# Ledger of designs, part 27: peptides against a protein of PDB entry 3ZOQ

Target 1, 223 residues: chain A of PDB entry 3ZOQ
Amino acid sequence: QLLQDSWWNQLKEEFEKPYYQELREMLKREYAEQTIYPDSRDIFNALHYTSYDDVKVVILGQDPYHGPGQAQGLSFSVKPGVKQPPSLKNIFLELQQDIGCSIPNHGSLVSWAKQGVLLLNTVLTVRRGQANSHKGKGWERLTDRIIDVLSERERPVIFILWGRHAQMKKERIDTSKHFIIESTHPSPFSARNGFFGSRPFSRANAYLEKMGEAPIDWCIKDL

## One batch from the design tools (peptide; aimed at target 1 A131)

Design b2_p17_4_s1 (made by RFdiffusion4, then SolubleMPNN; from b2_p17_4, 8 letters changed)
Fold by OpenDDE base, seed 2:
Structure b2_p17_4_s1 (fold): chain B 223 residues (1-223), chain A 17 residues (1-17)
Amino acid sequence: as target 1 above (223 residues)
Amino acid sequence: SGSVDAADEKYLAEQAA
């Protein structure tokens, strides 16, 4: 898939590697034979909305939502008109408690992406009704490279790492240059163990201000 | 609902493991 020039320059070598070609062939079969999410045109939406140079914050997810009409190629985000999943509801609860934002009437995080919040899943596709069905097929190598090239970037990045899966990527991040915000996952199973009260939104903005950058407007308007 | 819960299953499963 075509990427913005800034991402293409960072990732073009990956797309030529055998693992990615194998992944691509797998995806062709999957999309032809199964219902796969998100839409194939939306797979790289995180990179489309947020250029390499414009990344201010990274929020890592695992893989896309696997229900109809939900996934839009952004971690934790759902298309307008879709009921907010439990983890997303908790994200908005923390957002409200952290900085006073109202709970939006939809679950689209596109407004964050447009401001430089890279909403990246580790795995970028999923089979309908089968969570993690595309785990270990090659996406992780690409998304690891995305983290690597961001870590290598001179301009600092803020990485928000919710839960164990995301936190495993910490070893790839140059903490002498970049900032990390860690807590338990927003999932109902773990949110009360540290996510609630972690105030990732205000903390991220505090780092941005220290760097002389504009803060993120985390509040989401109703549609 | 069950559909919403199923959509977030991956996150629930991760924390339960």
Scores: peptide ipSAE 0.054, ipTM 0.663, DockQ to the pose 0.155
OpenDDE base, seeds 1, 3, 4, 5: peptide ipSAE 0.043, 0.040, 0.037, 0.042; ipTM 0.649, 0.662, 0.643, 0.667; seed 1 fails the geometry check

Design b2_p17_4_s2 (made by RFdiffusion4, then SolubleMPNN; from b2_p17_4, 9 letters changed)
Fold by OpenDDE base, seed 3:
Structure b2_p17_4_s2 (fold): chain B 223 residues (1-223), chain A 17 residues (1-17)
Amino acid sequence: as target 1 above (223 residues)
Amino acid sequence: SGSTEEKDKEYLAKLAE
């Protein structure tokens, strides 16, 4: 199977649909003719690290970093050894101010993913140096379905929605069951307008504790 | 710009001015 059993059960019908087959064919051409990120083996890393049943928190991004060696299939995350992008730096600054974590010497958020933080981009691939180059090609329909099946899940999920793009997905989330944490985007252009001081990490953990679940250890160890 | 990468790149470009 392409995905873990829990995700496969939720998404298998999508992979049979024409839109996804067309997307798949497009991606085959793209990976053959262009430099595409992330590595094809890493496209579904968010789902690989965090099963459907294990999702506690969702953090939505737009599309992958488009520089060499950066994207690893997780929103906002970069591979170890890669310089932290400005938005990620701000995420760590807020993390430090929120719950006292030290700023890690790398940008990998894999430890979050392994704890149930689904780091999902709405578009899962990109051409090198061309942001949004795979926008509107079918990924959004799949990732919308991911949000939908999580919204339909009985066990509550916490959705962290930074910026307008992510917040546009709020309409797909059943707020009678699930919790939403909203703020401006961590980008330097918007972080000082609401992201800083929003304390999404402690707030998420507060919800988890209220639900009787283990909180996320947001602090990231150095490598 | 919509993507995080675009926003970051734009910010860095402005800092270089």
Scores: peptide ipSAE 0.130, ipTM 0.731, DockQ to the pose 0.457
OpenDDE base, seeds 1, 2, 4, 5: peptide ipSAE 0.078, 0.073, 0.029, 0.021; ipTM 0.749, 0.742, 0.656, 0.572

Design b2_p17_4_s3 (made by RFdiffusion4, then SolubleMPNN; from b2_p17_4, 8 letters changed)
Fold by OpenDDE base, seed 4:
Structure b2_p17_4_s3 (fold): chain B 223 residues (1-223), chain A 17 residues (1-17)
Amino acid sequence: as target 1 above (223 residues)
Amino acid sequence: SGSVDALDEKYLAEQAA
């Protein structure tokens, strides 16, 4: 099966639907004819690293980085050895100001994912050099379902929604059960309008502690 | 804390760069 058991149980019906079959066929063509990121084996890394039951926090991104060697199937994250993109640099700046973490010498957020931070893009693939090239092809329907099944989960989730695109998903989240942390996007174009100083990391941990769960160790060690 | 804005377009510009 494509996914681990906990996610498969939640999403198996989606994979049988025509829209996903069409998406799958499209992706087969795209990967055969174009350079597509991330590697096809990494498309669902967010779900691989963080099971449905283990999700504590969700951080939504838009679509993968479209440069060589960058995307690793996790929102905002880049493979080790890759220069940190501007938004990620700002994320680490806020992390430092929020809870005192040092800025790591790499951009991999895998350590967050392994602790229950679902780093989900709404669109999970992209053509090289063409941002949003796979928008409207079916990914949004699947990732909306991912948000929906998390919203339906009894155990609360914390959703960190940076920027308008992510915040548009708020309507799909049951705020009677789940917590939302909102601010402007970490992009250099918006970070000074609210992202800096928003302290999403300490706030997320405060919610986790309130729920009786272990906080996230947001600090990332150098490689 | 934290404000909501409509600077999504500028984020898209960053992604395209």
Scores: peptide ipSAE 0.038, ipTM 0.663, DockQ to the pose 0.090
OpenDDE base, seeds 1, 2, 3, 5: peptide ipSAE 0.034, 0.034, 0.033, 0.028; ipTM 0.655, 0.632, 0.646, 0.607

Design b2_p17_4_s4 (made by RFdiffusion4, then SolubleMPNN; from b2_p17_4, 9 letters changed)
Fold by OpenDDE base, seed 1:
Structure b2_p17_4_s4 (fold): chain B 223 residues (1-223), chain A 17 residues (1-17)
Amino acid sequence: as target 1 above (223 residues)
Amino acid sequence: SGSIEARDKEYLAKLAE
């Protein structure tokens, strides 16, 4: 079984559809002929770490980091020992200013994922050194379905949508039921235009607490 | 317009309706 039970029940029909079969065949070729990130075993890590029922917060990214050893199947996250990318550095800066967390000595967001933060990219694979190289190949349809089934969930979800790409998914989210946090992207090109000072972490926790849910411990310990 | 906190408060109030 490709996914754990809760996600499999929500998504199993997608994997039988022609678009996904074509995507699968494309990926087989790509992984055989190119250097593709993340490792094929890590493609669905976001869903592995955070079950459908355990999702509290969703943070949408675009596609995986395309450098060696970086991507670990979680949006914005990098494997331990990897230099923090600029966007991630800015995320941690905002985290520090928002709720006082120290800047960790690594960039792994696995601790967030394990607490119910779905770190989902809209495209789940990429060629080495070629950003968005797997855009439009079928991933977007699957990840749209992920957003859809979360939107349909009775228990509310918090969606953190950084930048225009992520915000384009807002039309798929039932805003009468789910909470949306929007700002500019944490990228150095846009962070100073609204991301800094947006305080997404405290805002997310405030909503969780009002729902009677345990807040996220956003602070990340050093390794 | 308004502060982030004010907008959040309004949004949450809307969700409660």
Scores: peptide ipSAE 0.216, ipTM 0.784, DockQ to the pose 0.020
OpenDDE base, seeds 2, 3, 4, 5: peptide ipSAE 0.169, 0.051, 0.190, 0.190; ipTM 0.754, 0.630, 0.761, 0.769

Design b2_p17_5 (made by RFdiffusion4)
Pose (drawn by RFdiffusion4):
Structure b2_p17_5 (pose): chain A 223 residues (1-223), chain P 17 residues (1-17)
Amino acid sequence: as target 1 above (223 residues)
Amino acid sequence: ALDEELENLHHFAATDV
């Protein structure tokens, strides 16, 4: 068993399939022979921090950060102590305009994960310095199933889909139950074309309040 | 080929410090 019960009960059949076994064997070799991010112990951190039952909001990313000391097994977040990348800086600028939070002295979003925000990348590993290097190796098949089981959940889930790749997942989400907040990506190329001013954080909290659920405290505290 | 280069360009613009 690789995950806590709430998730294992939804995903155990996927981990038994040949594609996963092939992916696991590739990663055992690559972690021993080269530098792979995030650290192997951190691959499933988004699901460890945010159980299936506790998921309130899902923020979909693509692949982990590819530099030393960055990736935590969470979309968009970085380990405390490293510089915040441009897209993450833009997320904090939008958070400041929307909610009013000060800009934090670190980029870790673990506080969000602990409150029910699933920071799910669609690809869970990457070779150092080589973006998208683990594309098509089997992670998409698993993360599509993660999206499927969340879409099948009775209690509604709020999906935040930034950019084109994340928006492609709308086909897998049952919008008769679930909520979608979508905009352009926070990358500097696209942040001023819709992401800025989109107010995704207060909009997510409004959906939660309508359902009688506690809102997320989005502000990140300095370390 | 070109699509891959554009995809990486957008990736690095969002991720590199």

Design b2_p17_5_s1 (made by RFdiffusion4, then SolubleMPNN; from b2_p17_5, 11 letters changed)
Fold by OpenDDE base, seed 2:
Structure b2_p17_5_s1 (fold): chain B 223 residues (1-223), chain A 17 residues (1-17)
Amino acid sequence: as target 1 above (223 residues)
Amino acid sequence: EEEEARELARYRAAYDV
């Protein structure tokens, strides 16, 4: 699947830059020699499900899940049939406490993406069993550009920044136009230090309503 | 033809890995 026109127009110049060509060559080697997640066709799923113009909310992750069958090109999301990772479980717990949604029997966040929630990792690939193995290889420059072009957009965006890694991107966001929801990460190591009770879902919807936009239906139906 | 070239360019730029 090709990038939507709205994203292509924003990002086409990046793909021609040396850093991305080097990244691409690296990825070719990695996918040939290693087990890399997600599937190469799923790398840009976040951009496929949510057009540039349709972005309402951004949720930043670090890099994809590195276990078999987990990553689907969306931050925090896992393919149906895959056990929900601890951070995702905590996300659903907060969702339940925040707005009363039932915990779904799967971990796919595609329904959020289809409603304008850009589920973007800062690094879009990973080696099996090796977290952050593709850190510092060029993805961050591209995803920084994604943040930049969203920040430059006139229509406001809500950025949900869980944890220090995501919060480092705050400097790239024009807070005169855009809204930021910050808390600790949903990881079991940090969730009790601020993520739980942060109510990011209701807060995001409150901003959307203030902007005159339809709120996100955060509740996920069972499959 | 221009559309095909554009599609190919998009594919090569972002997806040919």
Scores: peptide ipSAE 0.233, ipTM 0.803, DockQ to the pose 0.019
OpenDDE base, seeds 1, 3, 4, 5: peptide ipSAE 0.211, 0.204, 0.110, 0.140; ipTM 0.796, 0.773, 0.738, 0.753; seed 1 fails the geometry check

Design b2_p17_5_s2 (made by RFdiffusion4, then SolubleMPNN; from b2_p17_5, 8 letters changed)
Fold by OpenDDE base, seed 1:
Structure b2_p17_5_s2 (fold): chain B 223 residues (1-223), chain A 17 residues (1-17)
Amino acid sequence: as target 1 above (223 residues)
Amino acid sequence: SLLEELEKKLYEAAYDV
């Protein structure tokens, strides 16, 4: 049988729109003239690791890490060998307190992605050392569409929305079908105000079990 | 371009027998 990517079927019309073509041209220039993260081959890693049909959970981030070797196309995730950023450290602290997982010796969340956790940034590229440098260039329209097509899906999705930026997407989610887990952001500046103790991992698995789906194995093994 | 190749991968169809 002919196998086609499920995301292509959902997003192909977006790729033909002027906004995306303009974004592509911008990105071509940026990657040629600047140091851009992640690597161009890793931009759509979230979609590559987690097909449209396989999405169980969505975790929204803002934009990629802007330091060398950090971003790997997955929200909050860093490549192995990279020091865990403060927010990621707090994510693992909450993971430990929530469901007893050990703190991993790396920051790669690929194991989550492979299980159906869509680790989506709203903006998928960034200039080195310049946070949000590609904000408002077209990514948000594409990633909004990603949220929309997931919201339209009959099979329920769990959206984990940390912080105000992610929570602004709540209006796009059909809460009659889908589940939302909200808290403050895992950033050191906000984690103590609600993220710690929010238990998003056990709560997500509780919803999955209610749906008759396999829970996520959130625990990450050392490399 | 690398970006175009990445996008094409989303469209790549494979035959599974």
Scores: peptide ipSAE 0.029, ipTM 0.603, DockQ to the pose 0.019
OpenDDE base, seeds 2, 3, 4, 5: peptide ipSAE 0.015, 0.020, 0.015, 0.024; ipTM 0.516, 0.552, 0.546, 0.616

Design b2_p17_5_s3 (made by RFdiffusion4, then SolubleMPNN; from b2_p17_5, 12 letters changed)
Fold by OpenDDE base, seed 2:
Structure b2_p17_5_s3 (fold): chain B 223 residues (1-223), chain A 17 residues (1-17)
Amino acid sequence: as target 1 above (223 residues)
Amino acid sequence: SEEEAEELARYEAAYNV
């Protein structure tokens, strides 16, 4: 599957840069020699499901889940049939308390992506069982550019920044045009320190309505 | 063609991993 025209027009210059060429060569070696997640065909799923022009909300993650069958190229999301990771369980608990959605029997956030929620990790690949193993290899420069071109867009975007890592990207966002929703991370280690009760879903929809846009249907149906 | 060349460039950039 090719990148959508809207993303290609924004990112094509990055792919010709030496850093990305080096990243690509590294990835070729990694996928040949190691077990890497997600599947190589799923790396850019966030950009496949949500075009540049259709982005309404951005949710930033760090890097993909490093367990078998988990990562599907969308931040915090897991493939159907996969046990919900602790952070995702907490996201659904906050969703229930915020706007009354039921807890789904799966962890796929594809329905959000299809509505304009860009589920972007800052690093798009990981070695099996080795969190942050592809940190500092070039992905951060590409994903910084994704944030930059969204920040430069005239049509406003809502950025949901959970935890310190995501919040470090705030300096790249033009807050004269765009909205920021910040809290602690949904991880069990931090969720009780501010994530629970932060109501990011209703707040995002309130901003969308203020801008005259359709709200996100955050509720996820069972499979 | 120009279209085929652009498609190849897009494929080589993001998907030929």
Scores: peptide ipSAE 0.157, ipTM 0.769, DockQ to the pose 0.018
OpenDDE base, seeds 1, 3, 4, 5: peptide ipSAE 0.028, 0.031, 0.040, 0.029; ipTM 0.684, 0.687, 0.716, 0.652

Design b2_p17_5_s4 (made by RFdiffusion4, then SolubleMPNN; from b2_p17_5, 11 letters changed)
Fold by OpenDDE base, seed 2:
Structure b2_p17_5_s4 (fold): chain B 223 residues (1-223), chain A 17 residues (1-17)
Amino acid sequence: as target 1 above (223 residues)
Amino acid sequence: MEEEEEERRLYEAAYNV
């Protein structure tokens, strides 16, 4: 699917670069020969749901979930009917403690995306059962450019950076214009070391209010 | 390097479960 005009204008030059052409050819082979997630039509869902101009918040993930039916092209999000992964469960626990939202009966974060939360993985595809299998294949260069063009935007963005992988992108963010919310990752292995109690949702909304923007309704309705 | 490897393992584990 074609990107929205706002993203296309920001990223069109990347798609003509050799690295992206090589990535594209790699992906064609991978999707033909392997089970790759998400569905090829869903790779850019984060950009489809949230236009360049509509981005209010960015939440960075690493790469898609590698289990059947999980990944939907949005960081941390899973398709309805899929069991919530541990990190996502912890996200909802923090959401509940932070702003009192109920834990939804599904793991889809599409409602956040539609409100301007860019749910971006740094790597946008993965082989079934093989985490980070598409690391270093070119996605990081494109997603770095996504971060760069957002950083260059005059209208402020809030970047939520959970864990060191996401925090490595901090150097690309103009903190004179943009806000960063950092904590440990929501993973069960790190959540107790700073993610829990970090209150990223209320903090993000506080920044939005300071900017005169509508806050995000982080509460997710049951399906 | 050790912290990055540990973090990487934590991330890999986070996405594997």
Scores: peptide ipSAE 0.062, ipTM 0.710, DockQ to the pose 0.422
OpenDDE base, seeds 1, 3, 4, 5: peptide ipSAE 0.033, 0.056, 0.061, 0.051; ipTM 0.572, 0.712, 0.702, 0.688; seeds 1, 4 fail the geometry check

Design b2_p17_6 (made by RFdiffusion4)
Pose (drawn by RFdiffusion4):
Structure b2_p17_6 (pose): chain A 223 residues (1-223), chain P 17 residues (1-17)
Amino acid sequence: as target 1 above (223 residues)
Amino acid sequence: SAEEEAYFEMRDEYLAS
């Protein structure tokens, strides 16, 4: 068993399939022969921090950060002590305008995960310095199933879909139950074309309040 | 895509500075 019960009960059948076994064998070799991010122990951190039952909001990313000391097994977040990349700086600028939070002295979003924000990348590993290097190796098949089981959940889930790739997943989400907040990506190429001013954080909290759920405290505290 | 590659190059240069 690789995940806590709430998730295992939804996903165990996927981990038994040939594609996962092939992916696991490729990763055992690559972690031994080269530099793979995030650290192997951290691959499933988004699901460890945020159980299936506790998921309030899902923020979909693509692949992990490919530089040393960055990836934590969470979309968009970085380990404390490393420089925040441009897209993450833009997320904090939008958070400041929307909610009013000060800019933090680190980029870790673990606080969000502990409050029910699933920081799910669609691809869970990457070779150092080589963006998208683990594309098509089997992770998409698993993360599509993670999206499927969240879409099948009775209690509604709020999906935040930034950019074109994340928005492609709308087809897998049952919008008769679930909420979608979507905009352009926070990358500097696209942040001033819709992401800025979109107010995703207060909008997510409004959906939660309508459902009688506690809102997320989005502000990140300095370390 | 080319645009995505340009983003990763720009970002990586920003992080290395």

Design b2_p17_6_s1 (made by RFdiffusion4, then SolubleMPNN; from b2_p17_6, 9 letters changed)
Fold by OpenDDE base, seed 4:
Structure b2_p17_6_s1 (fold): chain B 223 residues (1-223), chain A 17 residues (1-17)
Amino acid sequence: as target 1 above (223 residues)
Amino acid sequence: SELERKLVEEEDAYLAS
């Protein structure tokens, strides 16, 4: 709940609303009674690493990985030392094919976040071993607001929307001002139906260059 | 629906690990 000033200015009114108060109370109970991921200190890592003003690209995920030590508060990202999940492996495969990056020996996308890539899940917590266990509890309303305030931002943003879940948020994005890159999800179930070959990384950088902004260094160094 | 089917498939694979 402690955010950078830029995000606080955009979201402070949300935190005072009943829905968020109820969410907060629910989370307190959940973290006390269950194993919840990510660590409570990491819930807002996406906002911690990438300020409101510094957002260049948004990559939307669904909810955090629900295995031990995986989730680090960034969509698709896993902590160093954690086996790369299938979707993340496919992301790195596309990254390699798109712009020639080597596949890193870890799955942390923190370097992207530090460059202005907001790695946002629509739901920010999950019970161990129970996917979507915190769906419909209030996170979606907050993260919708995050999308809204970014859409309302004067400086353009690039939204990368993989899969139908993320693409459902397109209606909240002012496409006259912001750019959208869409494809199927990197999941093994859908990657070969459009994600592979979609070249989202080079396309994002092309948009950034058109905007007169520095491109993202998508290549991730080994640890 | 097609959307529902795809969402389920994406969710399962995304969170499998």
Scores: peptide ipSAE 0.036, ipTM 0.730, DockQ to the pose 0.172
OpenDDE base, seeds 1, 2, 3, 5: peptide ipSAE 0.034, 0.035, 0.035, 0.035; ipTM 0.712, 0.705, 0.714, 0.728

Design b2_p17_6_s2 (made by RFdiffusion4, then SolubleMPNN; from b2_p17_6, 9 letters changed)
Fold by OpenDDE base, seed 1:
Structure b2_p17_6_s2 (fold): chain B 223 residues (1-223), chain A 17 residues (1-17)
Amino acid sequence: as target 1 above (223 residues)
Amino acid sequence: SALEEAEVKAETAYLES
């Protein structure tokens, strides 16, 4: 896919490497022979909506939702008209308790992405009904590089790391420059163990204000 | 231990959602 110039400059060397070429060939076969999510045109939506220079906040996910019509290339986000997954519902509950936002009638986080919230999954594709089916195929190397180049950026970034998997990426982040907000995962299985009450949205905005940047409007309007 | 178990469950729930 075509990337914005700012991301292309940061990632162009990765796309020339054998691992990515192998990944690409795998994906071509997968999309031809299987039902793969998200749509191939939406794989890099996180990078499309949020340029390298415009990143203010990063929220890491695992891999895309594997149900029909759900994934839209943004971590935790679902297309309008799709039932909100349990973790996303809890995200909105925390949003409401944290800064008073109403619960939206949809699950699209595009408004966050457009404001500089990079909604990045570690793995960017999945087979229908088969969680982690594209794990270990090359995406992790690319997305690690995305984290690396953001860590190397002079202008600070805020990383919101929900759950152990996301927190494993902390070692790649220069904490002398960048801010990290950690809690348990928003999943119903873990949300009550630390996610609820963690107030990641107000905390992120506090850091942005400290840096002299405009805060994120986290509240999502109904469609 | 309880947290570790919760993290595994959380990941599974996310992937299965």
Scores: peptide ipSAE 0.024, ipTM 0.657, DockQ to the pose 0.190
OpenDDE base, seeds 2, 3, 4, 5: peptide ipSAE 0.018, 0.019, 0.015, 0.019; ipTM 0.517, 0.549, 0.541, 0.518

Design b2_p17_6_s3 (made by RFdiffusion4, then SolubleMPNN; from b2_p17_6, 8 letters changed)
Fold by OpenDDE base, seed 5:
Structure b2_p17_6_s3 (fold): chain B 223 residues (1-223), chain A 17 residues (1-17)
Amino acid sequence: as target 1 above (223 residues)
Amino acid sequence: SALEEAEVAATDAELAS
């Protein structure tokens, strides 16, 4: 709901724009008439867990999981107790091969978010059972602005762009300041075409160390 | 790109449900 001051300062003008007001009205109707994920209070969890100033890494997703109890407002992440979706399983497989982390018994990436990994979907809501149902409704303009204000930040950010959808945002990123890690998507359809072996976690930490920042503890403990 | 988006969404939804 209410954003941290650091994000509010960056995004407050967007919330006053007609497109966002229209989006908000649409969402009010959708949440009233449909089953929408995530819970409305969780829509901005990515921004809640990771302040603008604390962002070290950005991982872009498309839109939330559309199954019951899955989405928690963080890209690729699922609530504890929910079985790991295929893409997330592959993320953990790569994590294990990259830096030796054990595969956790849950799919929550909150520990990453708390360390400065912004787990941002480009679209932040979805109808139950209807992937991309809220595509083109205004979220993309807001999330583009999120990318823009991060790109404008002086302190470098690492953008991890899995798949073509995320990679389309590369044009918005000042690569003279920020670092890009690109590969195919972790989806079973594409993971073997470049995601596996891409070692995004160690590469991200290498950049962080180069910048004099603390690396991310990517390993996730069991619950 | 549209195909990739559809495949990603469909795969994760189908196999996670």
Scores: peptide ipSAE 0.057, ipTM 0.766, DockQ to the pose 0.497
OpenDDE base, seeds 1, 2, 3, 4: peptide ipSAE 0.039, 0.037, 0.052, 0.038; ipTM 0.746, 0.736, 0.766, 0.745

Design b2_p17_6_s4 (made by RFdiffusion4, then SolubleMPNN; from b2_p17_6, 11 letters changed)
Fold by OpenDDE base, seed 1:
Structure b2_p17_6_s4 (fold): chain B 223 residues (1-223), chain A 17 residues (1-17)
Amino acid sequence: as target 1 above (223 residues)
Amino acid sequence: SEEEERLVKEEEAWLAE
């Protein structure tokens, strides 16, 4: 099946809608005619690694990295062996300053995903070398629904919203029930304006402890 | 480094904030 049962139950109605069928047809053409990232088998990795019921934290990204071998279907994450993009390096710098984690020798955030950190991009595919090339093609409607069904979930979620794009989704989140951690984006162009020192990792774990849940082990082991 | 500069340029193009 395409998705785990918990996500399928939440999203099955979306996949039957015309917009998603059109998106699917578009993607078939794109993958056939263009170089598209991530690999088609990795598009829904965020949902594969983190079930609906297991989501503890959400980290929103824009769209996948558009360089060869980078994107693995998880926001901000790169496949092992790939150089860490600047934003990811800054994420690890903040992680080190926040809770003392060492800088890993790779950029894969799979270990976070396996612990309940939904690493969701709002747009899940991209053409090589063409950032945001699949904007407005239907992904946003699906990922908005993902945010909606999480917002409607009784068990609280922590949303980490870095930068304006992610923060635009705040209106979809029931803040009476869920927790929001906001700062500037980890990009070199904005990190010094608020991301550094924001301590999102310890803050997220503090909320998890208040909820009676196990904290995230944010430290990433070398490969 | 040159590689870091390239990555910064790529990320600048990537980010649409």
Scores: peptide ipSAE 0.317, ipTM 0.855, DockQ to the pose 0.090
OpenDDE base, seeds 2, 3, 4, 5: peptide ipSAE 0.032, 0.030, 0.033, 0.030; ipTM 0.723, 0.715, 0.728, 0.717

